Peptides against a protein of PDB entry 2MBZ. Designs and how they scored, part 97

Target 1, 143 residues: chain A of PDB entry 2MBZ
Amino acid sequence: GINLTPEEKFEVFGDFDPDQYEEEVRERWGNTDAYRQSKEKTASYTKEDWQRIQDEADELTRRFVALMDAGEPADSEGAMDAAEDHRQGIARNHYDCGYEMHTCLGEMYVSDERFTRNIDAAKPGLAAYMRDAILANAVRHTP

## One batch from the design tools (peptide; made by RFdiffusion4, then SolubleMPNN)

Design b2_p25_2_s3 (from b2_p25_2, 11 letters changed)
Fold by OpenDDE base, seed 4:
Structure b2_p25_2_s3 (fold): chain B 143 residues (1-143), chain A 25 residues (1-25)
Amino acid sequence: as target 1 above (143 residues)
Amino acid sequence: SFDPLALLSLAGAAQRAAARRRAAE
């Protein structure tokens, strides 16, 4: 699991229990490549590493929200760049994430109710906006 | 905000979806 004290976990993750999520992920996806890659990659993560990951995720969320508030289309350069940074962040921190994988993730953001609620907590419709931006970014990088 | 462990939950489904598309090609 995440090698942090209970206090450190609270400081980084707040109210959600990462150990609880890990158990669910293990039960559902423990035999997938993504799970194995993530476990191997994150095994050495410090509190500072996890905090950085959370900060990056929060920054990306704010970036997408700002784009939506500005009325920028999901296929704008700004939105596609945010989607690319999202993909690269997943690849750096968790598991290999090509454009096909990213597109599949984007689709799941709108088809999985629990994930939709989690994303849309920042702004209603954000999951759909991200899905569209992810798709547009994948298209422009697939000649 | 985005939850990395939540992303893993979707990653499994995404991998299977990708595999199905490749098999259909």
Scores: peptide ipSAE 0.096, ipTM 0.701, DockQ to the pose 0.036
Fold by OpenDDE base, seed 2:
Structure b2_p25_2_s3 (fold): chain B 143 residues (1-143), chain A 25 residues (1-25)
Amino acid sequence: as target 1 above (143 residues)
Amino acid sequence: SFDPLALLSLAGAAQRAAARRRAAE
């Protein structure tokens, strides 16, 4: 699991309880390559590493929201670049994330209500916008 | 914010979905 004290976990994740999600993830995906890669990679993460990951996620959220507010289509260069950075962030911090995997993640963002609610907390429709940008980015990189 | 553990959960679902898509082709 996350090697942080309860106090450190609160500082990084707030009221979010990562242990709750860890149990569900283990039950559902414990035998997948992504799970093994993530467990191995994150085992050495410090509080600063987790904080950096959260900061990167928040930055991407703001970036997508700004694109939506500006009226940029999800298949615009700006939106696709943000999707690419999202993909690379997952690959860098958690597990191998090719374009096919990324599109599957995007679909989950809109098909799993829990993810949709969490993402759309920043802006209604953000999950769908991200899914569309992720798909567009995958298409442009898979001619 | 995007939860890293939520991302992992999504990854597992994505892997299974990707595998099913490939098998259907």
Scores: peptide ipSAE 0.099, ipTM 0.700, DockQ to the pose 0.037; fails the geometry check
Fold by OpenDDE base, seed 3:
Structure b2_p25_2_s3 (fold): chain B 143 residues (1-143), chain A 25 residues (1-25)
Amino acid sequence: as target 1 above (143 residues)
Amino acid sequence: SFDPLALLSLAGAAQRAAARRRAAE
């Protein structure tokens, strides 16, 4: 769980309140290995750890947006590399994330409107672009 | 199976990044 003071939570997450999703996440995923791994890892996270995670996410968002702005295809080397870094970031910080799991996450980005809306807040179509890049990255690593 | 809370946090980070980008433009 997120073991931060209210002040620390505000500093790291700002207006985003992860606690508003805690109950739903527990209900939907509480019996999964991914959930347990995530809770075990994050239990010891400090403010600095969470800030690092946010910084990594910010960087990836900027990379994807820049690729889109440049007109790079989602199956370009640059887009696939960004997708790979995204996968590895999840694996380091939360739970084991293989290519199959990653493709499932990508599909969720475009099928769950809450994720789509949240991601596309950075740039319209970003969720779909990420999904396509994630899929392409998975394919190139499983020829 | 996956952790939507973690992914939602990443989505939230994307929103903040977008806001910072717009402010810098």
Scores: peptide ipSAE 0.062, ipTM 0.629, DockQ to the pose 0.532; fails the geometry check
Fold by OpenDDE base, seed 5:
Structure b2_p25_2_s3 (fold): chain B 143 residues (1-143), chain A 25 residues (1-25)
Amino acid sequence: as target 1 above (143 residues)
Amino acid sequence: SFDPLALLSLAGAAQRAAARRRAAE
């Protein structure tokens, strides 16, 4: 899946191995448009591309953590803007991500413990905060 | 950190699964 050497994968992802989920992803989502879009986009990604994606994710994480530390509610403009940037990042790097899709992703952040543990490693409750911000952002953009 | 949902939560199947989870709560 990821066309990087083992060393490059370690440099970019550390202990997280995205390839360990390849079979599950294909089994669960292989017939979806999002899967096909993601495979097409990422097939040409270089180490630098993947590193950029990781850097963007880290920046977004820091941004949400800062909002939480400042006591900003998840439906604040700051939190909703961060959620919007998150949605757009997914759209640029992986697959078309509308507000409904984003809301479903946010819900999975709190419903799938694998994602919850991964996200909350930065700050306890971050997954729930992100979910709430994602929902609020979707609501404000829904006619 | 890497966002694994970008890889694992794909398209309509993810939407349907999430909807079912919400309904089960």
Scores: peptide ipSAE 0.120, ipTM 0.704, DockQ to the pose 0.044; fails the geometry check

Design b2_p25_2_s4 (from b2_p25_2, 12 letters changed)
Fold by OpenDDE base, seed 5:
Structure b2_p25_2_s4 (fold): chain B 143 residues (1-143), chain A 25 residues (1-25)
Amino acid sequence: as target 1 above (143 residues)
Amino acid sequence: SFDPLALLALAGGFARAAARERARR
């Protein structure tokens, strides 16, 4: 699991415990390159590393919410740039994330109700907005 | 899905970010 003490985990993730999902993740994706890459990268992560990842997620969420509140379409440059930053963040922190992979993640955000509920807690429709931005970003980079 | 971190994100990442954003509003 995540190499943090219970106290550190609480400080970073609050009431959420990512380790509760470790078994399911392994069962679903344990044979993928992405899983191996993620395990290799995160094995050395400190509390500060995990906190940085959380901070990046916070910033991304704020950006997308702000775009939605401003009425910017999901295929706007602003939304697509946010999607690109999201893709690059995944690549930096976890595993290689090409545009095809990213679009699959976007689809998961709207097809898995657990993700939809969690994401939309920030703003209703955010998951769908992110999916659309991810798709638009992929299209503009693979014309 | 190709994201092995997908379910982990349910217990962190976006879930935590969403909660923070909601609290900020």
Scores: peptide ipSAE 0.211, ipTM 0.779, DockQ to the pose 0.424
Fold by OpenDDE base, seed 1:
Structure b2_p25_2_s4 (fold): chain B 143 residues (1-143), chain A 25 residues (1-25)
Amino acid sequence: as target 1 above (143 residues)
Amino acid sequence: SFDPLALLALAGGFARAAARERARR
């Protein structure tokens, strides 16, 4: 789990406790390379590291919402660039994330209602837009 | 945080599960 004090967790995540999903994550993905890489990398993360990750997520969300509001298609250069930044952020902060892995994440955003509900809290249809942008970005980077 | 579940997915390797599900479809 996240090795922050309860106070630090509250400062970074507010009322949300990421560790509420620790058991499910371990049961479903505990034997994957991604899980191991993430555990190894994040084991040393400080409060400031986690805050940076939250800030990056917030910035990315703002970008996607702005693109949607502007009517930019999910396969626009702007949307695909945002998807690429998302992929690179995963790679930097958690685990190796190729384009196939990223497209699988995108599918999860629209297939798991918990993800869809959480993402769409920012803007209805955002999860689907992100999925489509992720897929488009993967396609443009596939020879 | 905008997508707390996404963070959990990142940490837990949810993409592997998604890959398996995709393969079943």
Scores: peptide ipSAE 0.071, ipTM 0.694, DockQ to the pose 0.040
Fold by OpenDDE base, seed 4:
Structure b2_p25_2_s4 (fold): chain B 143 residues (1-143), chain A 25 residues (1-25)
Amino acid sequence: as target 1 above (143 residues)
Amino acid sequence: SFDPLALLALAGGFARAAARERARR
């Protein structure tokens, strides 16, 4: 699991316990390259590293919400840039994330109710907006 | 990654992408 004490986990993740999903993740994707890469990278992460990751996620969420509030289409340059930053963040922190992988993640955001509910807690429709932005970004970067 | 459930997304994305790639071959 995440190499943090219970106290540190609470400080970073609050009431959300990522370890509750560890078994499911391992069972479903334990043999994938992404899983291995993530385990290798995160094995050395400190509390501060995890906090940074959460802060980056929060900032990106705010950015997408601001775009939605401003009426910017999901295929706008601003939204696509946010999606690109999201992709790069995954690549930096967890595992290689190409555009195909990223689009799969976007689809999961709207197809898995757990993700949808969690994401849309920030703003209704955010998951769908992100999915659309991710797809648009992938399209503009794919010949 | 983005949401608190990123851990699920992290591994799941690759599996889905890999499956799609396999289907294309």
Scores: peptide ipSAE 0.076, ipTM 0.695, DockQ to the pose 0.032
Fold by OpenDDE base, seed 3:
Structure b2_p25_2_s4 (fold): chain B 143 residues (1-143), chain A 25 residues (1-25)
Amino acid sequence: as target 1 above (143 residues)
Amino acid sequence: SFDPLALLALAGGFARAAARERARR
């Protein structure tokens, strides 16, 4: 799992325990390249690295919420740019994330109730908005 | 198949980010 002490995990994630999903993730995707890449990258992550990742996710969430509040379509340049930054963040921090992978992740956000509930805690409909922005961003980058 | 460890980290990251955003609103 995350290579932090219990105290460091609490400081970064608070009452949320990301390791609660470790077994399921291993069983479902443990033989994938993405899993291996993520394990390799995160093995060296410090508390500060994980905090940075959380800060980036927080900023991205705020951006999407602001776009929705402004009435910007999910296929607007602003929304697609936010989706691209999301994709690049995954690629930088965890594993190679092409546009097909990204669209699969977006679909999971709306098809897995656990993801939908977690994401929509920021704003109702955010998961669907993100999925649509991810799809639009993938389309505009298709040759 | 696609890797959800990023989903754990991403799910974890966004779950926590969403909780923080909810607290701000």
Scores: peptide ipSAE 0.198, ipTM 0.776, DockQ to the pose 0.479; fails the geometry check

Design b2_p25_3_s3
Fold by OpenDDE base, seed 3:
Structure b2_p25_3_s3 (fold): chain B 143 residues (1-143), chain A 25 residues (1-25)
Amino acid sequence: as target 1 above (143 residues)
Amino acid sequence: EREEEEERRRRRAAGALAAAAAYLS
């Protein structure tokens, strides 16, 4: 699982234990390159690293919400730039994430109710907005 | 404050599933 002591896990994740999903993750993606890369990278992560990753995710969430509140289309430059930053964050922290992979993740956000519910907790429709922005960003970067 | 913590936990749950195949969302 996550290479943190119980005390560090509590500090970063509180009462929530992310390792509770380890079995499902391994079952669904254990044979992928993404899984192997993520395992390798995260094995060296400190408490501070995990906190930074969460802070980045929260910042991106706020950014997307602000775009939605401003009425910016999901295919606006602002929304696509946010999607690009999201993709790059995945690439830095977990595994190689090309535009095709990113698009697949976007589709998962709206097709898996667990993701949809979790994402939309910040703002209803956020998952769909992110998916659309991800698609638009992928298109503009694909010849 | 409590709601914020719950929201973070929800994202962490999504992220745990996504870490190997997606991302914290």
Scores: peptide ipSAE 0.077, ipTM 0.695, DockQ to the pose 0.280
Fold by OpenDDE base, seed 4:
Structure b2_p25_3_s3 (fold): chain B 143 residues (1-143), chain A 25 residues (1-25)
Amino acid sequence: as target 1 above (143 residues)
Amino acid sequence: EREEEEERRRRRAAGALAAAAAYLS
């Protein structure tokens, strides 16, 4: 799991404990390269690393919300650029994330109600918007 | 609000773990 004290976890994630999903993740994807890479990378993460990751995620969320509020299509350059940054962030922090993998994650955001609920807490429809932007970004990079 | 911030944190933390776990069927 995340090698942070309970206090550090609270400071970074609030009342939410990401490790609550550890068992499910291991059962479903424990044999994947992504899982192994993530465990290897995050094993050395400090509180500051996790905070940085959270800050990056929050910033990305704000970007997508702003795009939606502005009425920008999910396949706009702005939305696709945000999706690309999202993909690259996953690649840096967790595991190699190609465009196919990214589209699968985007689909999960709308197919897993837990993700949808969590994401849409920032703005209704955000999960679907992100999924569409992720797909559009993947398409433009895989002609 | 603090509640909204925590919810966003939960969202991204869950997403990070999901991404880390490669939520590929």
Scores: peptide ipSAE 0.117, ipTM 0.712, DockQ to the pose 0.281; fails the geometry check
Fold by OpenDDE base, seed 1:
Structure b2_p25_3_s3 (fold): chain B 143 residues (1-143), chain A 25 residues (1-25)
Amino acid sequence: as target 1 above (143 residues)
Amino acid sequence: EREEEEERRRRRAAGALAAAAAYLS
């Protein structure tokens, strides 16, 4: 799990606890390279590291919401750029995230109601918008 | 067949839940 005290976790994540998914992830992918890579990377993270990651995620969410509010299509340059930054953020902070894996994540956002609910808390339909942007970004980067 | 494809898709996205959770908080 995240190597923070309960107090530190609350300061960074508030009422949301990312570790709520730890057991499920372990059961489904605990023996994969991606899981091992993520555990290795995050093991050294400090509170400040997690805060930075959270800040990056919040900024990205704001970008997507702003794009939706402006009526920009999910396959617009702006939306695809945001999706690319999302992919790169996962790759930098957790595990290697290619375009195929990213599209799988996008599909999960709309197929797993737990994620849909969490994402759409920022704006209804955000999960679907992100999924579409992720897919569009993957397509434009596929020769 | 469809179920198998879906399982493969989930497997390819190993660690997705943990990573997604971090970015969805």
Scores: peptide ipSAE 0.076, ipTM 0.667, DockQ to the pose 0.064
Fold by OpenDDE base, seed 2:
Structure b2_p25_3_s3 (fold): chain B 143 residues (1-143), chain A 25 residues (1-25)
Amino acid sequence: as target 1 above (143 residues)
Amino acid sequence: EREEEEERRRRRAAGALAAAAAYLS
């Protein structure tokens, strides 16, 4: 799992422990290339690396929230650009993330209530907005 | 300020979920 002390995990992730999903992930996707790539890539991550990843996630969250507050539709250029940055961030930090994979992640954000509740803690409807933006971004890049 | 801290905490949680989701994909 994440090679951080409990204190470091709290500093980076707060009360949320991403390792709580480790068993489920292994059970469902442990034999996939994405899983293997992610485990290999993140094995060398330091606290600073994880903090950077969280900072990027926080920034993206702020962007989406700002777009929502501005009334920008999820298929706006701004929202799709944020979705693209999200996809690229996953690619850099975890595994190769194509547009189809990204749409699957977006769908999970709204279909798995565990993710929905946690994402929407930042702003109600954020998960759905992200999903829609992710889909729109995928569509525009796969004509 | 407390609201800001709580918001940051929520954002961190959302980010952690996003990272976990990357593993889940």
Scores: peptide ipSAE 0.081, ipTM 0.684, DockQ to the pose 0.510; fails the geometry check

Design b2_p25_3_s4
Fold by OpenDDE base, seed 4:
Structure b2_p25_3_s4 (fold): chain B 143 residues (1-143), chain A 25 residues (1-25)
Amino acid sequence: as target 1 above (143 residues)
Amino acid sequence: AAAAEEARRRRRAAGALAAGAAYLS
């Protein structure tokens, strides 16, 4: 789990407790390389590290929302660049995330209602937009 | 603020599940 005090967790995550999903994640993906890498990397994370990750995620969300509001297609350069930054963020913070892995994550965003609901809280249709941008970015990087 | 917090909840769930999501598709 996240190595923070309850107070620190509240300061970083508010009412959301990421540890609530730990058992499910372990049960479903505990034998995968991605899980092992994530556990290894995050084990040393400080409060500041987690806050940075949240800030990066918030910024990326704002970028995608701005693109949608501007009417930019999900396969636009701007949207694909945002998707690339998303992929790189996952790679830096959690586990190796190639383009195929990223497309799988994008598909999960629209196929798992929990993800869809959480993502679309920022803007309706954001999960689908992200999925499409992720796919487009993967395509342009997979000649 | 509400949108940002909700976005944080989404990404944490996504990040935690992201490790597993790659194997679902």
Scores: peptide ipSAE 0.051, ipTM 0.689, DockQ to the pose 0.215; fails the geometry check
Fold by OpenDDE base, seed 3:
Structure b2_p25_3_s4 (fold): chain B 143 residues (1-143), chain A 25 residues (1-25)
Amino acid sequence: as target 1 above (143 residues)
Amino acid sequence: AAAAEEARRRRRAAGALAAGAAYLS
C-alpha cells in the first residue's frame, strides 16, 4: 500500500483508507504496466508528496467548478487546459498517461458510479464535465 | 464542505491507484 505510517495516512487522507481501492485495483489491473509504474513511482513518496498530490487535485477541482459556474463549455479553451493539466498531473505522479489513456479514465469517471459520486461531491455533473473536457483536449492534441 | 473535501481525497487516491484501469478500458 501507500508507504506512510498510520499517522501520516490520517493526516493526508483523514478517516479514509486508500488501501481499500488499492486492493480492487490490484485485482483488476495488477498485471498492467500502469499499475507497476505507479507502484514503483509512489513507493518512495513521503507524506509531503501525497499532500502535494492532494493539493493539485483540489486545485483542478476548483478550476473545473469555476468553469462550470461561469457557464464555460467543456470544450472551451479553459476547460481543455484544465484537462491537460489533469493529464500531466497523472503522468507526473503515477504513470505515463497519453491522450488515449486519459480518455479512458474520463469515461471511467462517468461509467463507474463510485467515481461519479466522489467527483460530483464537489458539484453535480462535474464528472461528466471533466469527461467531456478530457475528450475535447485529446481531440485537439491529436490532429 | 468537509464531506466534499474528503470525497476529493478519496477520488485522487482511487484514481492514482486505478492507473492500471486505463489499460483494460
Scores: peptide ipSAE 0.040, ipTM 0.679, DockQ to the pose 0.208; fails the geometry check
Fold by OpenDDE base, seed 2:
Structure b2_p25_3_s4 (fold): chain B 143 residues (1-143), chain A 25 residues (1-25)
Amino acid sequence: as target 1 above (143 residues)
Amino acid sequence: AAAAEEARRRRRAAGALAAGAAYLS
């Protein structure tokens, strides 16, 4: 799991503890390359690393919310660019994330109620908007 | 209060995104 003290975790993640998923993820995905890559990469992360990751996630959240508020379609260049940045952020921080993997994550955001509730806490419909943007971005980058 | 609440909501959303990317993928 995340090698931070409870106090550090609270400072970075607040009341949300990503490690609550540790057992489930290990059971469902423990034999995947993505899991192995993520465990290896994040094992050395400091509090500052996790804070940076959270800051990047916050920025993306703000971007998507702003796009929604502006009425930009999820398949607009702005929304697809935000989705691309999201994909690249996953690749940089966690594991290799191609467009197929990214679309699977997007689908999870709308099909897993836990993620839907957490994401939509920022804005109702955000999870669906992200999923649609992720799909559109994948399509435009697929030959 | 509203700003703080919004910040907390966004933090939870960011955490969910990170959790999905880091774990449930």
Scores: peptide ipSAE 0.039, ipTM 0.662, DockQ to the pose 0.663
Fold by OpenDDE base, seed 1:
Parts: structure tokens; sequence; C-alpha cells
Structure b2_p25_3_s4 (fold): chain B 143 residues (1-143), chain A 25 residues (1-25)
């Protein structure tokens, strides 16, 4: 799992422990390239790496919330750019994330209540907004 | 049909839970 002490995990993630999903992830996707890539990449991550990833995620959350508050459509350039940055962040930090994969993730955000609840903690409807932005970004990058 | 397509999409989202969880913390 995440190679941090309990104290370091708390400093980075607070009461949230990403390793709580380890068994489920292995059961559902343990034989996939994405899983193997994620395990390989994250195995060498330091506390500072995880903190950076968390900071990036928080920044993207703030961007999406700001876009929603401004009334920007999910298919606006701003929303699609935020979705693109989200995709690229996953690709850098976890596993190769093409537009099809990203669209699948977006659908999961609105289909899995755990994700929906966690995302919408920042703003109600954020998961759906992200999903729509992810889809729009995928469409604009499809030849 | 839509539900089935969405289920297929979720299955293709390999490794997504851990990555998603990290981004949602």
Amino acid sequence: as target 1 above (143 residues)
Amino acid sequence: AAAAEEARRRRRAAGALAAGAAYLS
C-alpha cells in the first residue's frame, strides 16, 4: 500500500486512508495494466509526493467549484481544461489515462455513491459536473 | 442499455478506485 507511517498518512490525508480500498481494487482490477502501473509508480512515492498529489487534487476541486459558482457550463473551455488537467494528473501519478478511460472514471464518479458523496462534499452536484466536463473534454480531443 | 453501457465503462476503469480515492481525500 502507501508507504507512509500512520502519522505521515494522517498529516497528508487526515482521517481518510486511501489504503482502505486496496482489497477492493485488487479484486476488481488486480490483473489489469492500470493496477500494475499504479502499484509500480506509487511504490516509490515519498510523503512529499503524496502531499503534492493531494495539493493538485485540492486545486482541481477548487477550480471546478469556482467554475460552477460562476455558472460556466461543463463543456466550457475552462471546465474542459480542468478535466484535461485531471486526466493528465492521473496519467502522471497513477496509470496511463486516455480519454476513454477518463470518461469511464467520470461515469464511476456519478454511479458509485461513495465517490459521489466524497466529491459532492465540496459542492453538491460537483461529481456530475466533473463527469460532464470529462466527457466534453474527451469529445473535443476525439478526431 | 444505458445502464449496461455504464456498467461496462465502470469495469474498464481499471485501477480507478485507488486513484479516485486519492483525488477525493
Scores: peptide ipSAE 0.057, ipTM 0.682, DockQ to the pose 0.058; fails the geometry check

Design b2_p25_4_s1
Fold by OpenDDE base, seed 5:
Structure b2_p25_4_s1 (fold): chain B 143 residues (1-143), chain A 25 residues (1-25)
Amino acid sequence: as target 1 above (143 residues)
Amino acid sequence: ARAEEEARRRRRAAGALAAGAMYLL
């Protein structure tokens, strides 16, 4: 799992305990390349690495919320660029994330209530907006 | 104290984006 003390986990993730999902993730995804890559990469992560990942997620959230508040369509250049940065962040931190994989993740954000609730905590409809931006970004990069 | 609580609340929402790639699957 995450190589942090309980206190460090609380400092980084707050009340979100990623270890609660470890068994489910292994059961559902343990045979995928994504799972293997993520476990290999994150095995060496420090508290500072995890904090950076959280900070990147916070920044992305703020960008998408700002786009929504400005009335920018999910297929706008700004929204698609934010989706691209999201894809690249996944690739950097966790596993190879092509446009097809990213589209699948976007669909999960709206089809799995756990994701939807957590994402929409920042702004109602954010998960759907992200999914649409992810799809639009994938389309523009796979003509 | 207030800033830390707000940061913690934001981390609950944003943590799903970072950890969600694997930890909310």
Scores: peptide ipSAE 0.079, ipTM 0.691, DockQ to the pose 0.509; fails the geometry check
Fold by OpenDDE base, seed 3:
Structure b2_p25_4_s1 (fold): chain B 143 residues (1-143), chain A 25 residues (1-25)
Amino acid sequence: as target 1 above (143 residues)
Amino acid sequence: ARAEEEARRRRRAAGALAAGAMYLL
């Protein structure tokens, strides 16, 4: 789980405990390089690091919502740039995230109802928009 | 609002599941 004291976890996450997913994640992904890399990187993370990661995710969400509200296509430069920043954020904070891996993540955002519901809490259709932007960004970076 | 903040946290947790990471994305 997240290497924070119970008090620090409460300060960062409040009443929501992300570690409730630990068992499922281990069962599904525990033997992957991505899982190992994430465990290694995050083992040293402070409360401030976790807060930064949340702030980055919130900023990205606001950017995608603004793009949708403006009617920008998911394959616009703005949407693809937001998708690229999402990929790079994963790479910095968790594990090496290539374009193929990123497209797989995007597909899971729309294929697993739990992910779709949680993402779309910010704006209906956000998960699908993100998936499409992720795909477009991957295409433009694949020779 | 608090409800919106909790919704964003749930989204991040869902992202962590999808990525195979035990941590927020």
Scores: peptide ipSAE 0.088, ipTM 0.735, DockQ to the pose 0.250
Fold by OpenDDE base, seed 1:
Structure b2_p25_4_s1 (fold): chain B 143 residues (1-143), chain A 25 residues (1-25)
Amino acid sequence: as target 1 above (143 residues)
Amino acid sequence: ARAEEEARRRRRAAGALAAGAMYLL
């Protein structure tokens, strides 16, 4: 799990406790390379590292919301660039994230109600918009 | 059937990503 004190976890994540999903994640994906990579990378993360990751996620969320509010299509350059930054952020902080993996994540965002609820807390329909942007970004990067 | 199995494998690989994504979303 995240190697932070309960107080530090609260400071970084607030009411969201990512460790509540640890058992399910281990059960479903514990034997995958992505899971191993994530555990290895995050094992050394400090509170400041986790805060940076949250800040990056918040910025990306704001960016997608702004695109939606502006009426930009999910296959616009702006939306696809945001999706690319999302993919790269996952790759830097957690595990290797190719375009195929990223599209699978996008699909999960709309198929798992827990993800949908968490994402759409920022704006209704955000999960679907992200999924569509992720797919569009993958398509434009597919040779 | 094959497409569904490939989709399931992709979802399983993506699931590890989803676990990481749970920290970001």
Scores: peptide ipSAE 0.109, ipTM 0.688, DockQ to the pose 0.046; fails the geometry check
Fold by OpenDDE base, seed 4:
Structure b2_p25_4_s1 (fold): chain B 143 residues (1-143), chain A 25 residues (1-25)
Amino acid sequence: as target 1 above (143 residues)
Amino acid sequence: ARAEEEARRRRRAAGALAAGAMYLL
């Protein structure tokens, strides 16, 4: 799990506890290279590292919401760039994230109600918008 | 109240993104 004290976890994640998903993640992905990479990479993360990751995710959320509010289509350059930054953030912080894997994540955002509910808390339809932007970004990078 | 609610919504969204990264792990 995440090597933080309960107090540090509360400061960084608040009511969200990523360790709640540890068993499910292990069951679904425990034999993948991505899982191994993430376990190795995050094992050394400090409170400040996790806070940075949360800040990056928050910034990305704000960008997508702003795009939606502006009426930008999910296949706009702005939306696809935000999706690319999301992919790169995963790659930087957790594991090598190719475009195919990223599209799988996007699909999970709309197919797993837990993700949909959590994402759409920022703005209704955000999960679907992100999925569409992720797909569009993957397509433009797969000539 | 609204600002705090918006902050909580953003935090949940950020958490979902982080969780999403973990789900693909």
Scores: peptide ipSAE 0.086, ipTM 0.705, DockQ to the pose 0.619

